# Designs tried in a protein design run: peptides against a protein of PDB entry 6J54. Part 56

Target 1, 223 residues: chain A of PDB entry 6J54
Amino acid sequence: NENLFASFIAPTMMGLPIVTLIIMFPSLLFPTPKRLINNRTISIQQWLIQLTSKQMMAIHNQKGQTWSLMLMSLIMFIGSTNILGLLPHSFTPTTQLSMNLGMAIPLWSATVFTGFRYKTKTSLAHFLPQGTPALLIPMLVIIETISLFIQPVALAVRLTANITAGHLLIHLIGGATLALLNINTMTAFITFTILILLTILEFAVALIQAYVFTLLVSLYLHD
Target 2, 42 residues: chain B of PDB entry 6J54
Amino acid sequence: QFQFTGIKKYFNSYTLTGRMNCVLATYGGIALLVLYFKLRSK

## One batch from the design tools (peptide; aimed at target 1 T32 Q46)

Design b2_p21_3_s1 (made by RFdiffusion4, then SolubleMPNN; from b2_p21_3, 14 letters changed)
Fold by OpenDDE base, seed 1:
Structure b2_p21_3_s1 (fold): chain B 223 residues (1-223), chain C 42 residues (1-42), chain A 21 residues (1-21)
Amino acid sequence: as target 1 above (223 residues)
Amino acid sequence: as target 2 above (42 residues)
Amino acid sequence: SMLDALLETLNRLLLKLLELL
């Protein structure tokens, strides 16, 4: 039904798209530090950014660590938009496949291009796994080439599907809970408990998907 | 550690250079096949 | 040894498919 996907329609005000403002909104939640010792909220944010930065860049060489700023901005953007999207009747920009493709394809192409520019021999050798029998080499090279082009699609679809499915499920169970309040309060309480557990799970999924997306982009850069 | 002689020295799936050469040979073979069918249709 | 090489390549392909999921 069309009503099930009403929350995924791009919002407009006076015929003008406000999606651009929604995308830019999470950046306001992360102000730049102006003091040596900031308030508690900014200090926690800085601590989390440093923790995730050390974890993400631990597998990269000095050349790969140049991408640290971009990767950290990416994970903060996707994570913040996914968390804000869990609000009731909110629009999540990352549920749009067009946005995720528009983000994944340039980053993927940049990592592949950077690999060919600075590690040409290793990048070309990546199309053939080590130890492959001689008869399977042509077929495996073709499969590996196809696998490379599927990578940006897999990144976009994975993020979109997980966030969209979780968001849709929360709204459906939430709507069912409200409908059951006047029919059977006991069943409504059970459904509400499931909704709470699902919401906690989706908060974790939102952060994990942001991390996995950024991690895979960084791994493609390293390989 | 692997020791290769002859054609296997340049085309193998164990060394970095050998893997690169195999990939280039595969792409070159596909390009030649495509070129052959394009010229055959004319 | 040739069968082991085939099984290793098949295992690598399966792991790549799992990575795509």
Scores: peptide ipSAE 0.310, ipTM 0.837, DockQ to the pose 0.018
OpenDDE base, seeds 2, 3, 4, 5: peptide ipSAE 0.295, 0.269, 0.273, 0.297; ipTM 0.838, 0.832, 0.835, 0.826

Design b2_p21_3_s2 (made by RFdiffusion4, then SolubleMPNN; from b2_p21_3, 15 letters changed)
Fold by OpenDDE base, seed 1:
Structure b2_p21_3_s2 (fold): chain B 223 residues (1-223), chain C 42 residues (1-42), chain A 21 residues (1-21)
Amino acid sequence: as target 1 above (223 residues)
Amino acid sequence: as target 2 above (42 residues)
Amino acid sequence: DVLEALEKTLNELLLKLLELL
């Protein structure tokens, strides 16, 4: 049991936490453009950022578009960390629930407070869906308030659970494949095929979870 | 377009102001209930 | 303790980003 979760332990060198360096490492992969015509790799990165920014900010008004820089940085950070985490024997900071809560709670609180400051009437009205029968209003308002407080928890747990489950499954199937190589080569080939398909799926999941996380934050800001 | 008269004008589930008032009334009611039980315990 | 420190640093970074917006 301890060997299964060994890859999720925070790495330390000489008693110093390396987690801070690992978190800052993805930022080095996205250099700032210095030329009008950049390298092919940088141009592709900028193109992807522009596409994602146009998709996410299409929902927001001009005031909500002020959050574009933060939301784009968030999606690039989570996406890059998740992809780098799929490297063999790598540590993914996003597998830590504490980190995801640390991102989710401040962003959620910021979106809620900005909503109350600029759109107080609409934010208060959001606790009651339109067209609700009069008898169900008190109960539904309570449920919606509880739902609001569950949002940051659900946001963090969704990201953590999907990335962690994917990593665990890759390690388990990979370990089983290696063990079956000495027992039955045919079954080992089947498990290896499943492993390849699973790794491709996890690459997609890594990007999707980053997108969903930022999209939900942006959606809460719009509401 | 909804035309509400009387109490339904201020407390309705269709208008923005009506929904806001319903939410505030619900929170106010809960606060009064909590206050009542707190004072009764003394 | 390390996780708490990491959360605190992340919160500080997010607050700085929020101030820039």
Scores: peptide ipSAE 0.165, ipTM 0.703, DockQ to the pose 0.104
OpenDDE base, seeds 2, 3, 4, 5: peptide ipSAE 0.032, 0.056, 0.098, 0.083; ipTM 0.697, 0.692, 0.719, 0.698

Design b2_p21_3_s3 (made by RFdiffusion4, then SolubleMPNN; from b2_p21_3, 15 letters changed)
Fold by OpenDDE base, seed 5:
Structure b2_p21_3_s3 (fold): chain B 223 residues (1-223), chain C 42 residues (1-42), chain A 21 residues (1-21)
Amino acid sequence: as target 1 above (223 residues)
Amino acid sequence: as target 2 above (42 residues)
Amino acid sequence: DVLEALEQTLNLLLLKLLELL
């Protein structure tokens, strides 16, 4: 079992952590456009960014649209890192809970504080849902307050757990295929087919988790 | 539109202002309870 | 009316729990 988690150990080179280089690498895949007519790859990337931006910011008013740059950068970062992490024997920074908390907590706190600064009445009213019985008001306010503080934890754990579970399954099935190659070639072929289908599914999960993470941050901003 | 009279006008679960006041009252009550227990221990 | 309000509150709590998943 120790060998299964070897891919999740933070890589070091000569005693220095190279995790910082891995985190910065996805930014190189999205260069800034310099020409009016760009390459096909850059044009497709810009088109996708425009579509996702239009979809996510449709919920927000004009003041909320100021957050579009940050939200789009976040989805591009998480999405690119998750996809690159599906390469064999690669390290995904988003599998580390510390990194996800480092992203989730500041973004969550920023959305909550901005809500209290500009929409104080509505933000305070969100701790009590409409139509609650008078006897349950104090208890429900406490529960809603606790729920608010669980939001950044749930946001980080959801992303980490989904990506980590996917990686573990790929490694387990991949290891099983290699073991079965010397025992039964027919069963190894079936297991290999399952591995291919699983990798395709994990590509979809990687994009969906990036979208859900950004969407939830956006939803907390809207309150 | 709900018409509330008396204390229900300021503390209700249906209006925005009423909900805000209920939340503030709850936090204020908890703060006073914590303060009471802290002062009692001294 | 009280029972309906209680059911609504319980449903809200269930939705909050589902949001954590």
Scores: peptide ipSAE 0.261, ipTM 0.817, DockQ to the pose 0.018
OpenDDE base, seeds 1, 2, 3, 4: peptide ipSAE 0.290, 0.268, 0.249, 0.256; ipTM 0.831, 0.831, 0.828, 0.831; seeds 1, 2, 3 fail the geometry check

Design b2_p21_3_s4 (made by RFdiffusion4, then SolubleMPNN; from b2_p21_3, 14 letters changed)
Fold by OpenDDE base, seed 5:
Structure b2_p21_3_s4 (fold): chain B 223 residues (1-223), chain C 42 residues (1-42), chain A 21 residues (1-21)
Amino acid sequence: as target 1 above (223 residues)
Amino acid sequence: as target 2 above (42 residues)
Amino acid sequence: SVLDALERTLAELLLKLLQLL
């Protein structure tokens, strides 16, 4: 059982954190285009980025579209790191709650502060839903305030929990498959099939979680 | 669209301005309560 | 620590399920 959790330990080499290199590695997979007509791989990447950009920025005005670069970089970073984390014996930085909080809190704060700076009246009004009975106003305002502060925590925990749970399940079923090879080959084959299906699912989850994280940040910006 | 008279004109849950004022009033009330209890303990 | 505890619990449950097979 101890071997199952070894993949979640932050890798270090001679006391130096290798995590820094792992975080920077995905950036190498997305080179910037330098020509009018690029390679097929780069063209596909740019096409996907363009599609996601149009979809994400459709809910924002011109001022909100200023955040397009940051949001696209965020989704590319989280998505790439999550997918790379599914490689055998790889470490996924997004499984670390500290990293996700480090991303979620500043982004959330930026969206909230931006709302208060440019749309003060609307932002303050969001603490009280329309049509609320007069007697419930004080309590509801408090609840909505608490809800606001839970948002960054929810963003970080959601991403961390989903990716971590997926990794853990893959490792557990993988370990079970190896153990069953010497006991019952037929059962091991079934377990292995489940492992393959689960791995495919986790690839989808990796992309979805990246998208949801970015979408929620964008939604908070829209207010 | 909505016609309110008196205090409801400034403090209502239907208009944007009314909602804002309600939120500010709530925060102000909480702040005053905290100050009251702080001064009471002295 | 909480996540570690959850991971351990999940691992134990999965092991129990494997024993049923």
Scores: peptide ipSAE 0.080, ipTM 0.672, DockQ to the pose 0.015
OpenDDE base, seeds 1, 2, 3, 4: peptide ipSAE 0.018, 0.018, 0.026, 0.057; ipTM 0.610, 0.631, 0.665, 0.691

Design b2_p21_4 (made by RFdiffusion4)
Pose (drawn by RFdiffusion4):
Structure b2_p21_4 (pose): chain A 223 residues (1-223), chain B 41 residues (1-41), chain P 21 residues (1-21)
Amino acid sequence: as target 1 above (223 residues)
Amino acid sequence: FQFTGIKKYFNSYTLTGRMNCVLATYGGIALLVLYFKLRSK
Amino acid sequence: SSNTLYNEIMNLFRFFVFFLA
């Protein structure tokens, strides 16, 4: 009975303040120069695009490359609006489940209608995998179509659920420091756990590769 | 002038990308179950 | 050519953020 942890019971609030200002704000963190040589703070933003525009370009190699100039604008928005919210009292729009159901469905159904306006037969004849055996036709085409309509729900719910799971361990491990007016040796170890956990919460950039890339595989497979 | 800088882009991919009607239908029906549960409290 | 590509991406980024707003 040496080190007794404590806890504080308080409501964890994902309120909804004025949002159309908060959305526009990580657009004016990135300027655009009309000059040849640039000013050494856009110049490391302009180099960070020319890396990851050479990885969403290399797989496709078609006339579906026209689409790929938009998919690097989808990586900077939720690459920024997941990184801004690590600050003390900031608010992330990709916490709420509302706009992510508007980010998945207008993009996911923009992929199944891409080969249906050009191929019209073999886009969902991709349901035919191989040289057909006889004992498993109806066990297949009820499986590979129930794992198609999962995809918009499987794209948007995997983003909202773990972004807001990073914010609760920020509060609850952080709120146990404030309520630790018991023995003071264990206060530093909970603080040291925080400043490790904030380094893991820069995997909010690593969860945007897993949004743009399974949108490319969900585009490269259909087209 | 927030148009003609990206007007060549629009009619290229908004043929399939501007299908927010399925989002509007899945969103408008999602408005109907919440006003109904508060009506029945 | 690199500056034109960066400008085209930023115009699409500003329109996408305005569409979400």

Design b2_p21_4_s1 (made by RFdiffusion4, then SolubleMPNN; from b2_p21_4, 13 letters changed)
Fold by OpenDDE base, seed 4:
Structure b2_p21_4_s1 (fold): chain B 223 residues (1-223), chain C 42 residues (1-42), chain A 21 residues (1-21)
Amino acid sequence: as target 1 above (223 residues)
Amino acid sequence: as target 2 above (42 residues)
Amino acid sequence: EDNEFFQEVMQLFRYLVELLS
C-alpha cells in the first residue's frame, strides 16, 4: 500500500519541503499581458478568464462582482494545479486535504461573514427553510446551522477525494498494465487502453472540480 | 402574499422577518437552556 | 523482423505506461 500512496507524499529536497515551489509554479504559466495584442497563448488565457468570469459572476450584483478577481484567481490556481498534477511523476498539492481546507475555510468564512454583514436578515432567514411546520422549526434551525459548518469540510473533501481518486486509479491501472506486459500482452493492451481513457477523463475531472469548487464558493457568497 | 396576525406575524416560516425571528428565538432559547444548565450545575 | 518490431512496440508501451503511472 505504500507504493499506492507514495505519489501523495510531500516531496522534499535535502530535507527542505519543495511543496511551496510546486504550489507557486502554476502562477508562472499565466503571465500578465503587456502588449496591446499579445501572443496566442496569452490571448486565449485572457479570453477564457473573461468568459468564465462573465459566466460565474452573472448571478452576483455589483457588490458580488468585486469578488471576481479572487474567484478567477482561485479557479485558475486549482485548475492549473490539477492539470499539472496529471503530468508524470508530479505532485498535486490539491490532493492534500490540508491544502484544500486551507482554501475552503477562509473563503467560506469570508462569504458567511460578508453575507451576515450586508444581508443579515436574509442570512439569518436561511437557517429556516420557508414553509417549515412550526413544531419542526427548532430542530431544523439546528440542523441548518450544523449544515453551514459542514460546508467548508464538504468543499475541501470533495475536491480532495475526486483528485486523489483519479490519481489513484491511474496508478493502479498503470501498475496493472506494467505487471501484465510480461504475462499477457493482449490483456495488457486492454488495460493500457483503459488507462489512456481514464487519463483523458481525469483531465476533464481536474477542470470540473476546479470549477465546482469555485462555483460553490461563489454560490455561498450569493447566499 | 401571506398575511398573518397576532404572534404568527412575528414568528412564521413564510415571511423573511418571521423566519429571522424564529431563528433568533431558537438561538435565544438554546442560550437560555445552556445558561440554565450552567447555573444548575453550581 | 516481426519479432524485433514487436519488441520495439512493447518497449514503447512500457515507457508510455511508466509515464502515465
Scores: peptide ipSAE 0.242, ipTM 0.716, DockQ to the pose 0.011
OpenDDE base, seeds 1, 2, 3, 5: peptide ipSAE 0.176, 0.128, 0.164, 0.137; ipTM 0.687, 0.663, 0.686, 0.658

Design b2_p21_4_s2 (made by RFdiffusion4, then SolubleMPNN; from b2_p21_4, 12 letters changed)
Fold by OpenDDE base, seed 4:
Structure b2_p21_4_s2 (fold): chain B 223 residues (1-223), chain C 42 residues (1-42), chain A 21 residues (1-21)
Amino acid sequence: as target 1 above (223 residues)
Amino acid sequence: as target 2 above (42 residues)
Amino acid sequence: KDNELFQEIMELYRFLILLLS
């Protein structure tokens, strides 16, 4: 069992945490454009950023679109870290709940506070769904308040759970395949095929979870 | 859209203002209850 | 010759599995 979670232990070198370097590494993969016509890699990156920006900011007005830079940086960070985490023997920082909470709580707080500052009436009204029977109003307001505070936790846990579960499955199936290589080659081949398919799926999940995380933050801002 | 009169005008679950007032009233009630129990304990 | 090929394939599989794991 310890071997299953060994990959999720924060790596250290001589007692010094190397996690900081790992977290900062994805930033190097996205250099700033310096030319009018950049190379293919940078052009594709900028194009993707532009597309995602347009899609996510479509629900926001001018004030909400101010958050575009932050949200785009967030999705790029989470997405890149998730993809890099699928590399062999790599550590995925987003598998750490502490990191995801560290991102979710401040962003959630910012969105909630922004809502209360600019749209106080609407924000307060969100604690009571429309059409609620009069007798249920106090209870429902309390529940909705609790629900609000659960949002950052749910956001962080969702990302953590999805990425962690994927990594665990890859390791488990991979380990099983290795064990079966000397027992039954045919079964090992089947397991290996499953491993490949699962790996491809996890690449998609990595990007989707990054998008969902950022999207939910954006939606909280919109509400 | 909805026409309410009396107390329902200010406390309803349909209008934005009504919903806001309901929320504020709920929080106010909770605050008063907490205050009551604090004063009672002493 | 066939055995050598199978051995090469098996080593490749092992390498790929180790790479993915």
Scores: peptide ipSAE 0.259, ipTM 0.701, DockQ to the pose 0.011
OpenDDE base, seeds 1, 2, 3, 5: peptide ipSAE 0.216, 0.160, 0.015, 0.052; ipTM 0.677, 0.657, 0.633, 0.642; seed 3 fails the geometry check

Design b2_p21_4_s3 (made by RFdiffusion4, then SolubleMPNN; from b2_p21_4, 12 letters changed)
Fold by OpenDDE base, seed 4:
Structure b2_p21_4_s3 (fold): chain B 223 residues (1-223), chain C 42 residues (1-42), chain A 21 residues (1-21)
Amino acid sequence: as target 1 above (223 residues)
Amino acid sequence: as target 2 above (42 residues)
Amino acid sequence: SENKFFQEVMDLFRYLVELLS
């Protein structure tokens, strides 16, 4: 059981946390363009950023579009960290709930405060769904208020749970495959096939969760 | 689209202003209740 | 020779699985 969660322990070297370096490492994979016509890698990156930016910011007005830089950096960070986390013997910072909360809470707070600042009436009205019976208004307002405060937690937990669960499954199936190699080769081959398919799935999940996290932050801003 | 008269004009679950007022009234009521119990506890 | 080849393949699989795990 200890081996299952060993990969989720924050790595240290001589008592110094190297997790900070790991968190900062993905930034090196996205260099700033230096030329008018950059190499293929940078061009593809910029193209992807442009596409995702257009898709996510389409629901926002001009004021909301000012958040595009932050949201794009967020999705690139989460996406890159999730993908790098699937490398062998790597540590995924996004498996740490503390990190995800550290991202979710400030961003959520910023979106909520921005909403109250510029759209006070609409923001206040969101605490009461349209068409609510009069007798249920007080209770529903309270519930909606609680729901609002649950949003950052749900956002962080969703990302953490999805990434962590995927990693755990890979470790479990991998461990089972290794154990079965000396017991039943045929069964080991089946489990190995499952492991490969699962790994491919986790690559997709890694990107999807990054997108969903950023999208929800964007939606909270728009709401 | 919706026509309300009297108190329903200010407190309704359909109009934006109505919903806002309902929310404010709810928060105000809760605040008053908390204040009441706080003062009562003394 | 066939057994040797299969053993090498199995070793490769072990390495890959260990790498992924």
Scores: peptide ipSAE 0.233, ipTM 0.703, DockQ to the pose 0.011
OpenDDE base, seeds 1, 2, 3, 5: peptide ipSAE 0.138, 0.020, 0.162, 0.127; ipTM 0.666, 0.613, 0.681, 0.647

Design b2_p21_4_s4 (made by RFdiffusion4, then SolubleMPNN; from b2_p21_4, 11 letters changed)
Fold by OpenDDE base, seed 5:
Structure b2_p21_4_s4 (fold): chain B 223 residues (1-223), chain C 42 residues (1-42), chain A 21 residues (1-21)
Amino acid sequence: as target 1 above (223 residues)
Amino acid sequence: as target 2 above (42 residues)
Amino acid sequence: SDNELFQEIMDLFKALVELLS
């Protein structure tokens, strides 16, 4: 089992962490436009960013629109790293729980603190739903407070678990396919077909998880 | 419109102000309980 | 004020990533 998780160990060269370079690499795939008419790839990227920006920021007022740049950069970073992580024998930084916690906790804290600073009354009232019976008020407030503190953990674990599980399945089925090549070619072909279908599914999961992570951060800002 | 009088005017689960006051009262009560047990143990 | 808050949040983000990595 240790060999199965060997690909998830942070790579180092001569004692220097290469993880920093891997994290910065996806930014090179999205260059800034310099011309009025750009390449097709850059035009498609800008178009997708505009569409996602319109959808995610539609729930926010003018003051919430200031978060657009940060949220768009977050979804682009997570999405690109997740897709690149599906390459064979590649290291995905988002599979590390420490990294996802490093992203989720500050963003969650920012949304909560922003709410308390500008919408103090609404933020405090959020701990008690409307129409709650008087006898259940103190218990429900405590439960809602605990629920708030679980939010950053849920964000980090959800992203990490989904990407890690998908990566593990691809490696396991890929290894099984190679092992079956010398045993039964017909069974190996079936397993290989399943591997292809799984990789396509993981591409979709990678994009969905990036979107969900950013969307939930945006929703916490709205609340 | 909700018409509350007395204590229900300030502490209710229907108005925004009432909900806020209920939350503050709950946190205040918990803080006082923690303070009481901490002072008792000393 | 909002720009200062965003910069502070980003600094905290970088610090946490460095601590957890």
Scores: peptide ipSAE 0.207, ipTM 0.706, DockQ to the pose 0.074
OpenDDE base, seeds 1, 2, 3, 4: peptide ipSAE 0.204, 0.025, 0.100, 0.124; ipTM 0.722, 0.701, 0.694, 0.707; seed 1 fails the geometry check

Design b2_p21_5 (made by RFdiffusion4)
Pose (drawn by RFdiffusion4):
Structure b2_p21_5 (pose): chain A 223 residues (1-223), chain B 41 residues (1-41), chain P 21 residues (1-21)
Amino acid sequence: as target 1 above (223 residues)
Amino acid sequence: FQFTGIKKYFNSYTLTGRMNCVLATYGGIALLVLYFKLRSK
Amino acid sequence: SNEEYNQIMQLFRFFVFFLAV
């Protein structure tokens, strides 16, 4: 009975303040120069695109490359608006589940209608995988179509659920430091756990590769 | 001028990318179950 | 290279404006 942890009961609030200012703000963190040589703070932003524009370009290699100049704008927005919210009292728009159901459905259904306006038969004849055996036609085409309509829900709910799961462990491990007016040796170990956990919460950039890339596989497979 | 800089891009991919009506239908129906539960409290 | 960066940023600013609507 040496080190008794404590806890504080308080409501964890994901309120909704004025949002249309907060959305526009991580656009003016990135400037655009009209010069040849640039000023050494855009120049490491301009080099960071020329890397990951060479990985969402290499798989496709079609006339579906036209689409890919938009998929690097989708990586900078939720690459920024997940990284701004690590600050003390900031608010992330990708916490709320509302806009992510508007980020998945206008993009996911922009993929099944891409081959339906050009191929019209073999886009969802991709439901036919192989040289058809006879005992498992109805066990297949009720499975591979229930794992198609999962995809918009499987794309948006994987983003909202773990971003806001990073914010609660920031509070609750952090709020247990403030309520630790008991023995002071264990206060530093909870603090040291925080400053490790904030390094893991820079996997908010690593969860944007897992949004743009399973949108490319959900585009490269259909087209 | 927030248009003609990206107007060549729009009619290229908004043929399939501007289908927010399915989002509007899935969004408008999602408005209906929440005003109904508060009506029945 | 500068032309491609400017085109990406024009699309990024329009996408952010479309989300703000």

Design b2_p21_5_s1 (made by RFdiffusion4, then SolubleMPNN; from b2_p21_5, 16 letters changed)
Fold by OpenDDE base, seed 5:
Structure b2_p21_5_s1 (fold): chain B 223 residues (1-223), chain C 42 residues (1-42), chain A 21 residues (1-21)
Amino acid sequence: as target 1 above (223 residues)
Amino acid sequence: as target 2 above (42 residues)
Amino acid sequence: MNKLFQEIMDIYKALIELLAQ
């Protein structure tokens, strides 16, 4: 049972951390096109990138569209790392809260400071919702300021919790299936079917969490 | 368009400028309160 | 924007290096 959390320990080889190599590995999966006619796989990747780019940038004005490259790189990075992390005996860097906070805090601060710099009036007005009764204004402004500071924490914890919970659940059910194989083959088959369905769900969750993370960052930029 | 007169023109929850002024007034009030307690404790 | 982006990237690199230790 103690081995369940071994997959969340940062891997070291010969005393050197391999985490840097794992983080850089997804970049090799997305080569830059050098030819006018690309391979089918690269063409599909470019098509997906263009579709996601169009959907995410549809909400933004021309100044917000300058962030397109950063947001697209972020979604590709988180999505690829999450999918690769679902491979057997693999380490997912996004299960580490420190990494997700390290990504969330700078991006959040950049969007907030950009808002204050270019649209000071709108950014300050965001702390007070429209139509608020006069007596509730001071309390609501305080709550909204606290809410703003919770945003980067919620963004990081959401990603970490979803991926970590998914991995833990796969390991627990996987261990249960192996234990039940020696007791009753029929019950083991049912549990194995649940495990397969869960793994498919986790692949979907991995992609959705990458999209939601970047979408929320883009939404904070728009506000 | 809401026609506000007097103090409501500058401090309202319906206009962008009014909302901004309310937020600034709230932060200013909190800052003055903190300053008052700090000076009183010294 | 480019300067801010570069600063963010530098922070990311520093955090990756810190996580690698």
Scores: peptide ipSAE 0.098, ipTM 0.657, DockQ to the pose 0.088
OpenDDE base, seeds 1, 2, 3, 4: peptide ipSAE 0.007, 0.063, 0.005, 0.006; ipTM 0.584, 0.665, 0.587, 0.591

